# Ledger of designs, part 67: peptides against a protein of PDB entry 3J47

Target 1, 121 residues: chain A of PDB entry 3J47
Amino acid sequence: IRLTNQLKSLKGLQSKLKDVVEYLDKVINKELPINHTILGKLQDVFNLLPNLGTPDDDEIDVENHDRINISNNLQKALTVKTNDELMVIYISNLVRSIIAFDDLIENKIQNKKIQEQRVKD
Target 2, 26 residues: chain B of PDB entry 3J47
Amino acid sequence: NAQYHLLVKQGDGLLTKLQKYGAAVR

## One batch from the design tools (peptide; made by RFdiffusion4, then SolubleMPNN)

Design b2_p18_6_s4 (from b2_p18_6, 10 letters changed)
Fold by OpenDDE base, seed 1:
Structure b2_p18_6_s4 (fold): chain B 121 residues (1-121), chain C 26 residues (1-26), chain A 18 residues (1-18)
Amino acid sequence: as target 1 above (121 residues)
Amino acid sequence: as target 2 above (26 residues)
Amino acid sequence: SLRKELEKFLEELEKFVS
């Protein structure tokens, strides 16, 4: 039962990670805005992952210990990779916000210059 | 990791400049 | 200058994602 749940969780994580990568690629390409719902679901998955790896105190045969360690290492590696991807998304959103703000600033500067010219005339 | 930290640092620098411009326009 | 710096940052971000 536990191994099956771990495998299911890993498959679920892999599928979600793939979806995240695809989303990240679309966000990087400016095709889609950041979907906070997807990010929230990813965070929820990551919060659940440590709890799914807790061995119930049942007799873990020595052969299962190596598999569990490999699974934990893979989970950690996947977590790091996902974290890096999330950071790229965050930076991309930050850059978009900066561009939008820059355009706003430029518009305000232009409006101010137009008003100053009207007062001199 | 190092490339990521460099990118983050550059982003923070841009954000700081943006904040200064925003304050100057107000 | 801010826009140019932003463009450079975007280019570096694209390189990082690639």
Scores: peptide ipSAE 0.328, ipTM 0.858, DockQ to the pose 0.701; fails the geometry check
Fold by OpenDDE base, seed 2:
Structure b2_p18_6_s4 (fold): chain B 121 residues (1-121), chain C 26 residues (1-26), chain A 18 residues (1-18)
Amino acid sequence: as target 1 above (121 residues)
Amino acid sequence: as target 2 above (26 residues)
Amino acid sequence: SLRKELEKFLEELEKFVS
């Protein structure tokens, strides 16, 4: 249940992000007018994101292309870290399920032994 | 990598044992 | 015995994550 809900939430987030990208592409292509309210909310989201590559103010000379690549690398690193964390959570839940199954097996074995003893008495 | 593979092997061993116990309880 | 092995596996998982 918990893992399924997490996967559903992640899928929902992915769908929403896709919708945002599609909207931005339409705005870039001048198919839709710029909605200032949506842009404001997007700006808020970006401000809540960890500073994806604000270059330390000291090296002014990095061309705009290099800044985008650095931002992409940091985003990739954060994505990998998030995936690793999710993997750990998944494995932990799997192990908990195995433990619960082991306890069930042991309980069934004990119950069977008790029943066999009652039949012999 | 080596630690990950070791962990996977240990997990596989546990799963095999779990399957044996499950079959014995049926 | 299975429980003990599971506990050992959990300990190894914790070591891997740490």
Scores: peptide ipSAE 0.334, ipTM 0.845, DockQ to the pose 0.762
Fold by OpenDDE base, seed 3:
Structure b2_p18_6_s4 (fold): chain B 121 residues (1-121), chain C 26 residues (1-26), chain A 18 residues (1-18)
Amino acid sequence: as target 1 above (121 residues)
Amino acid sequence: as target 2 above (26 residues)
Amino acid sequence: SLRKELEKFLEELEKFVS
């Protein structure tokens, strides 16, 4: 029962990660805006991952050590992949914020110039 | 890792400049 | 200068995603 639930949860996580990857690809291709809700949900999943992979040090039979190591390596690999994806999203948002701010700055400069010209006239 | 750190560093530089420009426009 | 730096950053981002 526990193993089946873990497998189901892992499959669910895999599906969600796939969706995130697909979303990130669309964002990179400028097809869709970044969805913060998806990121929040992903973060929540990752905060739960350590709890799914903590071997209770006391019950690890030697025969399962290889499977546990493989599982931990897989979780680590998935975590790294997700971190990279989150990084891309973060950078993309940063760039968008910079562009928006640059436009705001230019608009303010132009408005000041117009006001100064009106005062001189 | 190295490429990531480079990107982060570049991003931080851009943010710093953006802050300076924002202050100058005020 | 900000625009130029932004363009450079976008180029680096593209390299990272590729």
Scores: peptide ipSAE 0.346, ipTM 0.855, DockQ to the pose 0.650; fails the geometry check
Fold by OpenDDE base, seed 4:
Structure b2_p18_6_s4 (fold): chain B 121 residues (1-121), chain C 26 residues (1-26), chain A 18 residues (1-18)
Amino acid sequence: as target 1 above (121 residues)
Amino acid sequence: as target 2 above (26 residues)
Amino acid sequence: SLRKELEKFLEELEKFVS
């Protein structure tokens, strides 16, 4: 039962990661803004993922041990991928913030120039 | 990993420049 | 310019995601 639930959760996570990737691609392409909901859902998925790294001390048959190891490896791989995606999202947000600040700075510079010109006139 | 670190480094450089511009506008 | 550097960074980001 636990393994099945973990596998289902991993599949769910994989699907969500795919959605995040697709979303990130759209964000990179300036088609969509960053959706915080996707990030939140991804975090929720991670929080809901059982720590597969705690082998329950139960006598897991060799086949189950291999499956658990595969599941753990998959989870680790998915975790790495998710971290990479989160980093991309973070960078994207950072870039957007920088652009917004650049525009703000430019506007302030222009306003100062206009004021200086008005004082000289 | 290396490409990511390079990208992050470039982003940090941009942030630094942005901070300089922000300070100059104040 | 800051804008030009931003554009370059965005291009690199796009390459990284691709």
Scores: peptide ipSAE 0.376, ipTM 0.864, DockQ to the pose 0.613; fails the geometry check

Design b2_p18_7_s1 (from b2_p18_7, 12 letters changed)
Fold by OpenDDE base, seed 5:
Structure b2_p18_7_s1 (fold): chain B 121 residues (1-121), chain C 26 residues (1-26), chain A 18 residues (1-18)
Amino acid sequence: as target 1 above (121 residues)
Amino acid sequence: as target 2 above (26 residues)
Amino acid sequence: SELELGRELLKQIEQLLS
């Protein structure tokens, strides 16, 4: 049971990590707006996480089942918190990238204006 | 959750506008 | 103008950061 749950958790994590990598690749390639894809990936994580703690129907004593449920709820809550924190970090990085790009655009415009003025002189 | 989604939506809108602006500057 | 559009975008970014 524990090894199977660990393997399932690892597979879920692996799938999510793969999704994150694919997302990062799409962002690097400027194919998708970062935020919607990250939300989709987070949703995928949330859809996979509840399945990580499903006890197999083996004769688990009620006390162990309650402890497992509490542990799973805590793990879920911690995962939600972690995901929220990661999203905040991601949005912050996205905003920084947007600012840097805006500065780049402004610099390009200024350089173009300077070049045009030099041609007129 | 609602505030988070709103922030995400605003970020997406800004990114889209920035992409359009970048294309116009090229 | 391109400059005006850039300034407007910057203002929106500042609002997002606040």
Scores: peptide ipSAE 0.324, ipTM 0.840, DockQ to the pose 0.098
Fold by OpenDDE base, seed 2:
Structure b2_p18_7_s1 (fold): chain B 121 residues (1-121), chain C 26 residues (1-26), chain A 18 residues (1-18)
Amino acid sequence: as target 1 above (121 residues)
Amino acid sequence: as target 2 above (26 residues)
Amino acid sequence: SELELGRELLKQIEQLLS
């Protein structure tokens, strides 16, 4: 039962990671702004992750211990990968915000120059 | 992990600067 | 000066992404 729940949660995480990757690709290509809903779903997954890593101290046969260790290592690896992806998204959004702000500043400067020219005419 | 945290910290610093700049331009 | 500040911010972001 517990292993099945872990596998289901991992599969859910994997699916969400795929969605995040697709979103990241769109963000890197400057096609879409940050979707806060995706971030919220990722946070929910991360909040559930600690519950997946606590093996109940039930009498686990030696063969199950190796499988649990592999599962935990995979979960850790997936967590790291997800963190890296989120970081890239975050940085990309920061860059977009700065670029948008720079464009806004330039537009304001241009508008000011136009207004000054109109006053001189 | 340390590199990640450093990058996040630098990003937060940039956001703060951006906010200050935005307030100055308004 | 505002444009220069914006350019400096962009430069810092580029450094962060590198």
Scores: peptide ipSAE 0.297, ipTM 0.849, DockQ to the pose 0.071; fails the geometry check
Fold by OpenDDE base, seed 3:
Structure b2_p18_7_s1 (fold): chain B 121 residues (1-121), chain C 26 residues (1-26), chain A 18 residues (1-18)
Amino acid sequence: as target 1 above (121 residues)
Amino acid sequence: as target 2 above (26 residues)
Amino acid sequence: SELELGRELLKQIEQLLS
């Protein structure tokens, strides 16, 4: 029962991570804007991850130490992966903002040139 | 971790420059 | 000048994405 629940939880997490990756790919490709709801769900998953890795303090037998280390390593790997994903989202948003700003500046410069030409005429 | 922090620091620097540029264009 | 600053920012972003 407990192992089956852990496997089900892991499969659920894997599916969610896949969805996040697919979303990030779409954001990188500028197909979708950053969805704050998805980021919120990711944060919720991360807030729940510490609860997945905390064995109740009571029966830390030596055999559980290796399993705890594997779980902690997996959690750490997932945290790193999430941090990388968040970085990609952050950079993508930054790039999008800069491109939009560059377009705005170019439009402003063009408008200024048009106005200057009208004053000379 | 160090690479991550470096990227974040670079991103923050870019944001600051973007803000300054935005203020100059206003 | 503003366009040049924008282009420089874009280059820095491209470097960050690489």
Scores: peptide ipSAE 0.290, ipTM 0.849, DockQ to the pose 0.066; fails the geometry check
Fold by OpenDDE base, seed 4:
Structure b2_p18_7_s1 (fold): chain B 121 residues (1-121), chain C 26 residues (1-26), chain A 18 residues (1-18)
Amino acid sequence: as target 1 above (121 residues)
Amino acid sequence: as target 2 above (26 residues)
Amino acid sequence: SELELGRELLKQIEQLLS
């Protein structure tokens, strides 16, 4: 039962990770803004990943050893993918912050120029 | 792992510069 | 200038994303 639940959770995580990748691609392409909720969910998934690979001690049937190894390998692969996605999200947030600051600076410079012109008049 | 750490380090450097930029705008 | 600093940061981010 627990292994089945772990496998189901892992499959769910994989599906969610795919959704995140698709979302990140849209963000990279400037089609969508970064959603903090998606980032939070991805972090939650990452935090749950270590628990998905711990077989409960009780159902170590010999037939499960191969399945456990496959599950652990899948978990490792998902961990790598999750790390890559988190990195992309982080970079995307940095880019957006810089763009926002650039716009802020431009606005400040423009306002300063307007004020200087008003003082000269 | 090494590539990931390098990218994180570069991102942190950019963040630091962004903070300086933000301070200059204030 | 502040604007130039921002542009430089953007360039560095673009390099990171490439």
Scores: peptide ipSAE 0.323, ipTM 0.858, DockQ to the pose 0.068; fails the geometry check

Design b2_p18_7_s2 (from b2_p18_7, 11 letters changed)
Fold by OpenDDE base, seed 3:
Structure b2_p18_7_s2 (fold): chain B 121 residues (1-121), chain C 26 residues (1-26), chain A 18 residues (1-18)
Amino acid sequence: as target 1 above (121 residues)
Amino acid sequence: as target 2 above (26 residues)
Amino acid sequence: SELELGRKLLEEIESLLS
């Protein structure tokens, strides 16, 4: 029962991670704005992952150790993948902020030039 | 991992430059 | 100039996105 529930949870997590990747790709391509609610839910899932992957130390039969290690490796791989996705989102947001700021600066410079020209006329 | 950290570091550097530029425009 | 600094920043951003 516990193993089946863990497998189901992992499959659910994998599906959610796929959805997140697709969302992140859309955000990177500037097709969608960053949705903070989705990011928050992802963070919540990650915070719950350590609790899902801890086998109760008491029932580790030697034969299940390899399967548990594979599951832990998969969980670790998924965690790394999620961290990478979060970093991509962070960098994308940073770049967008920089571009927006640059546009604001350019607008200010242009306005200043127009004002200076008006004073000279 | 190293490439990712390098990219983050470059982004932080750009942010710092942007802040300096913003201060100069003020 | 402020404009030149802004342009340089944009070029660096484009480099990061490539």
Scores: peptide ipSAE 0.299, ipTM 0.848, DockQ to the pose 0.059
Fold by OpenDDE base, seed 4:
Structure b2_p18_7_s2 (fold): chain B 121 residues (1-121), chain C 26 residues (1-26), chain A 18 residues (1-18)
Amino acid sequence: as target 1 above (121 residues)
Amino acid sequence: as target 2 above (26 residues)
Amino acid sequence: SELELGRKLLEEIESLLS
């Protein structure tokens, strides 16, 4: 039971770390993840959080139970923090991309106006 | 959490507008 | 219309950054 709970916790952490790495790789590759995907992953994490504390029904010593609960709480906290940081990074990159795109579009519009004026002259 | 979701929602709205703007310029 | 759309987008960006 204790080992199983620890294994589940470790698997959860591993999965989250993998998600973070995958996101970072996408950022490095100049790929912008969709906000909905991040939100979906966050929701999945939150849905899994209650399972982090599910003791297997076997007799867990009170001390072991407390340690498991503490470990689970820490994992939950770390997961939430990681998700928040990931989302902040995502939003920041999104905003930067939007600004850059807006500038590009404005430049294109201006160039078009200049060309139209040249044709009229 | 609520503030974060609000921020994300605003970002999504901005992205949608950006997509519309890009489509209009094309 | 395109310019106005761009302006609106900028306003939303500014709002997001504030």
Scores: peptide ipSAE 0.358, ipTM 0.856, DockQ to the pose 0.086; fails the geometry check
Fold by OpenDDE base, seed 1:
Structure b2_p18_7_s2 (fold): chain B 121 residues (1-121), chain C 26 residues (1-26), chain A 18 residues (1-18)
Amino acid sequence: as target 1 above (121 residues)
Amino acid sequence: as target 2 above (26 residues)
Amino acid sequence: SELELGRKLLEEIESLLS
């Protein structure tokens, strides 16, 4: 039972990590609107979380139950934390790209104004 | 979770505005 | 104007980072 629960938790973590990687790849490839993909992957993570906490209670001695519950809760918390950190990194990169684009547009506007003044002179 | 979703929503709003800005400049 | 739109975008970015 303990080993089975640990394996299940690990599989859940692996699935969530895979989802995060897929999201990041889609963002890098500019295939999807960034925010919808992020939200979708977060939803996937949360949908997998309930599957981590169903101990088949049938044969677990009471003493091992507390250790198993602590381990499962820790695994869930670590999965969520890791996902959040990756999402923060993604959002930060997106914001940097937005700022760079804004600067580029401003430079273009300024250059256009300079050219218009040169034509009038 | 709620704070994260709020941040993501704000990011989407910014991206949309950026797209509109880029379209207006072109 | 394009300038005003850019300014508004910048303000929103700053708000997100704050």
Scores: peptide ipSAE 0.377, ipTM 0.856, DockQ to the pose 0.097; fails the geometry check
Fold by OpenDDE base, seed 2:
Structure b2_p18_7_s2 (fold): chain B 121 residues (1-121), chain C 26 residues (1-26), chain A 18 residues (1-18)
Amino acid sequence: as target 1 above (121 residues)
Amino acid sequence: as target 2 above (26 residues)
Amino acid sequence: SELELGRKLLEEIESLLS
């Protein structure tokens, strides 16, 4: 039972870490529209979280309560850390999108000025 | 969570303003 | 007015990053 729970926790953590890395890579590569992917990855994390800390109901021995609390605290801490990382990624993507849009607007203004100058010539 | 949601909301507001700016330039 | 709008947007972005 204990080993199975530890393996499940490790698998869950591994899956979450993989998702975070994949998200980071997609953000670095500018492949993501800002809102949908972050929310999707957050949802994936939240969908995996309940499975990490389900103590099998059967062996509630008093000594295991402290270990369960520690495991839950670690899971919460990891969740917070993941949320913070996703937040940073979101902000970064948002800023990149804004910069790209600003550059597009500037380019459009410049093109308009060039066209106006050509008409005057 | 609340701070994250606030930040996301502010970002969405900024994006909306950016869209309005883009529409004004068009 | 377009430049001013752009400047305001940049200021808002900077405020979000701070």
Scores: peptide ipSAE 0.316, ipTM 0.849, DockQ to the pose 0.071

Design b2_p18_7_s3 (from b2_p18_7, 12 letters changed)
Fold by OpenDDE base, seed 5:
Structure b2_p18_7_s3 (fold): chain B 121 residues (1-121), chain C 26 residues (1-26), chain A 18 residues (1-18)
Amino acid sequence: as target 1 above (121 residues)
Amino acid sequence: as target 2 above (26 residues)
Amino acid sequence: SELELGRQLLQQIEEELS
């Protein structure tokens, strides 16, 4: 039971870490808009979190229950921290995308004005 | 959580509008 | 016009960034 719960928690953490790494790799490679990936990864984390905390009802010594609660609280805190970090990355990339599109729009507007002026001359 | 979801939703809406415009000006 | 749509979009971006 204790080893199984620890293994399950470790597998959940491993899956989350893998998801974070895959997200970071996609961000580095400029492949996907950060938003859908973050939301998908958050959903994956939230779907895995309830599975990390099912105490099998067998005779868990009070000391093991406290350690499991501390581990779950630490995992929850790490999840919140990870979510905050992903949010910061998301906002930063969103801002960069907005700036890039703003520059693109302005360049297109200016080019169109120049072309219209050339036709009038 | 609610503020985060609201911010994400607003960002997605803006990004979608930008993408539509970027496609229209090509 | 395309120009007007671009200006409207820029204005929306500025409003969201404010």
Scores: peptide ipSAE 0.300, ipTM 0.838, DockQ to the pose 0.079
Fold by OpenDDE base, seed 3:
Structure b2_p18_7_s3 (fold): chain B 121 residues (1-121), chain C 26 residues (1-26), chain A 18 residues (1-18)
Amino acid sequence: as target 1 above (121 residues)
Amino acid sequence: as target 2 above (26 residues)
Amino acid sequence: SELELGRQLLQQIEEELS
């Protein structure tokens, strides 16, 4: 029962991570804006990840130690992957903000030119 | 980890520049 | 000058994304 629940939780996490990757790809391709709700859910997943790796039981047999190390390495790898994904999202948001800002500046410059032309007329 | 921290630091620097530019446009 | 500053910022972000 516990193993089945852990496997189900892991599959659920894997599916969610896949959805996050797909979302990040869409954000990179500028197809979708960054969704703050998705970022919040990712943060929640990260906050729960340390709880998945806590061996509460001191009696970990040496054979389980390798599997736990693999699991911890996988969790670490997933954490790194998620950090990379968050970084990509962050940079993408910065780029979008700058583009929007450039458009605003260009609009301001154009409006100023129009106003200057109206004063000359 | 170090590369991530560096990229975050660079991004924060860009954000600061963006904020300064936004203040100059206002 | 404001447009130039914006373009410089965009260029810096593009460099970070690359």
Scores: peptide ipSAE 0.296, ipTM 0.855, DockQ to the pose 0.068; fails the geometry check
Fold by OpenDDE base, seed 1:
Structure b2_p18_7_s3 (fold): chain B 121 residues (1-121), chain C 26 residues (1-26), chain A 18 residues (1-18)
Amino acid sequence: as target 1 above (121 residues)
Amino acid sequence: as target 2 above (26 residues)
Amino acid sequence: SELELGRQLLQQIEEELS
């Protein structure tokens, strides 16, 4: 039971980390469909987190239970931390894209004003 | 977690607005 | 107009970033 739960937790973490990396790669490579994928992967992380905490209460000696709980809590904390770091990078890239689009809009507005002024002269 | 989700939601809202504008300009 | 929509969008972005 204990080793199986640890292995399952590690596999869950590994899958989540892989999903986060794949998301970041997609965000790095493309400007737009960012938010739904992040939210989906975040949801996947949160959905996997409860599965890490099912103590099969039965035969585990008390001394071993504390070590497992510490390991599971550490793994959860590391997953959350990694996810947060990736999310910060994502948000930063999103903000940069928004700023670039804003500059494009402003440039178009200015060009239109210049053309209108030339027609009036 | 909640603060991050809120920030992501705000970013998504802005991006959606930008997409709508870009589609209207084309 | 398209220009007015763009200006409104810019204002909304500035408000959200502030």
Scores: peptide ipSAE 0.360, ipTM 0.853, DockQ to the pose 0.088; fails the geometry check
Fold by OpenDDE base, seed 2:
Structure b2_p18_7_s3 (fold): chain B 121 residues (1-121), chain C 26 residues (1-26), chain A 18 residues (1-18)
Amino acid sequence: as target 1 above (121 residues)
Amino acid sequence: as target 2 above (26 residues)
Amino acid sequence: SELELGRQLLQQIEEELS
């Protein structure tokens, strides 16, 4: 039962991670702004991650220690990967915000120049 | 983790500067 | 002067992103 639940959760996480990667690619390509829904789903995955690494303390059979360590290492690796992806999304969004602001400033400057020219004419 | 935090802090600093500039342009 | 301030800000951002 536990292994099946872990596998299902891992599969769900993998699917969400794929969605995040696809979103990241769109963000990197400046096609889409940050989708807060994706961030929310990612946070949900992170909140579920600690539950994947807690072996129930009860039946410590010595042979399972290596499997637990591998699972914890995999979980840590996935967490790091997800963190890196989130970082890329964050930076990409910052860059887009900066570009949009720059365009706004340029538009304001141009409008001001047009208005000044109209007053001189 | 530390590198990530540093990057986020730097980004927040840039955003703050951008906001100040935007307020000055208005 | 305002345009120059904007340009300087953009340059700083580009430097930080590099």
Scores: peptide ipSAE 0.283, ipTM 0.844, DockQ to the pose 0.062

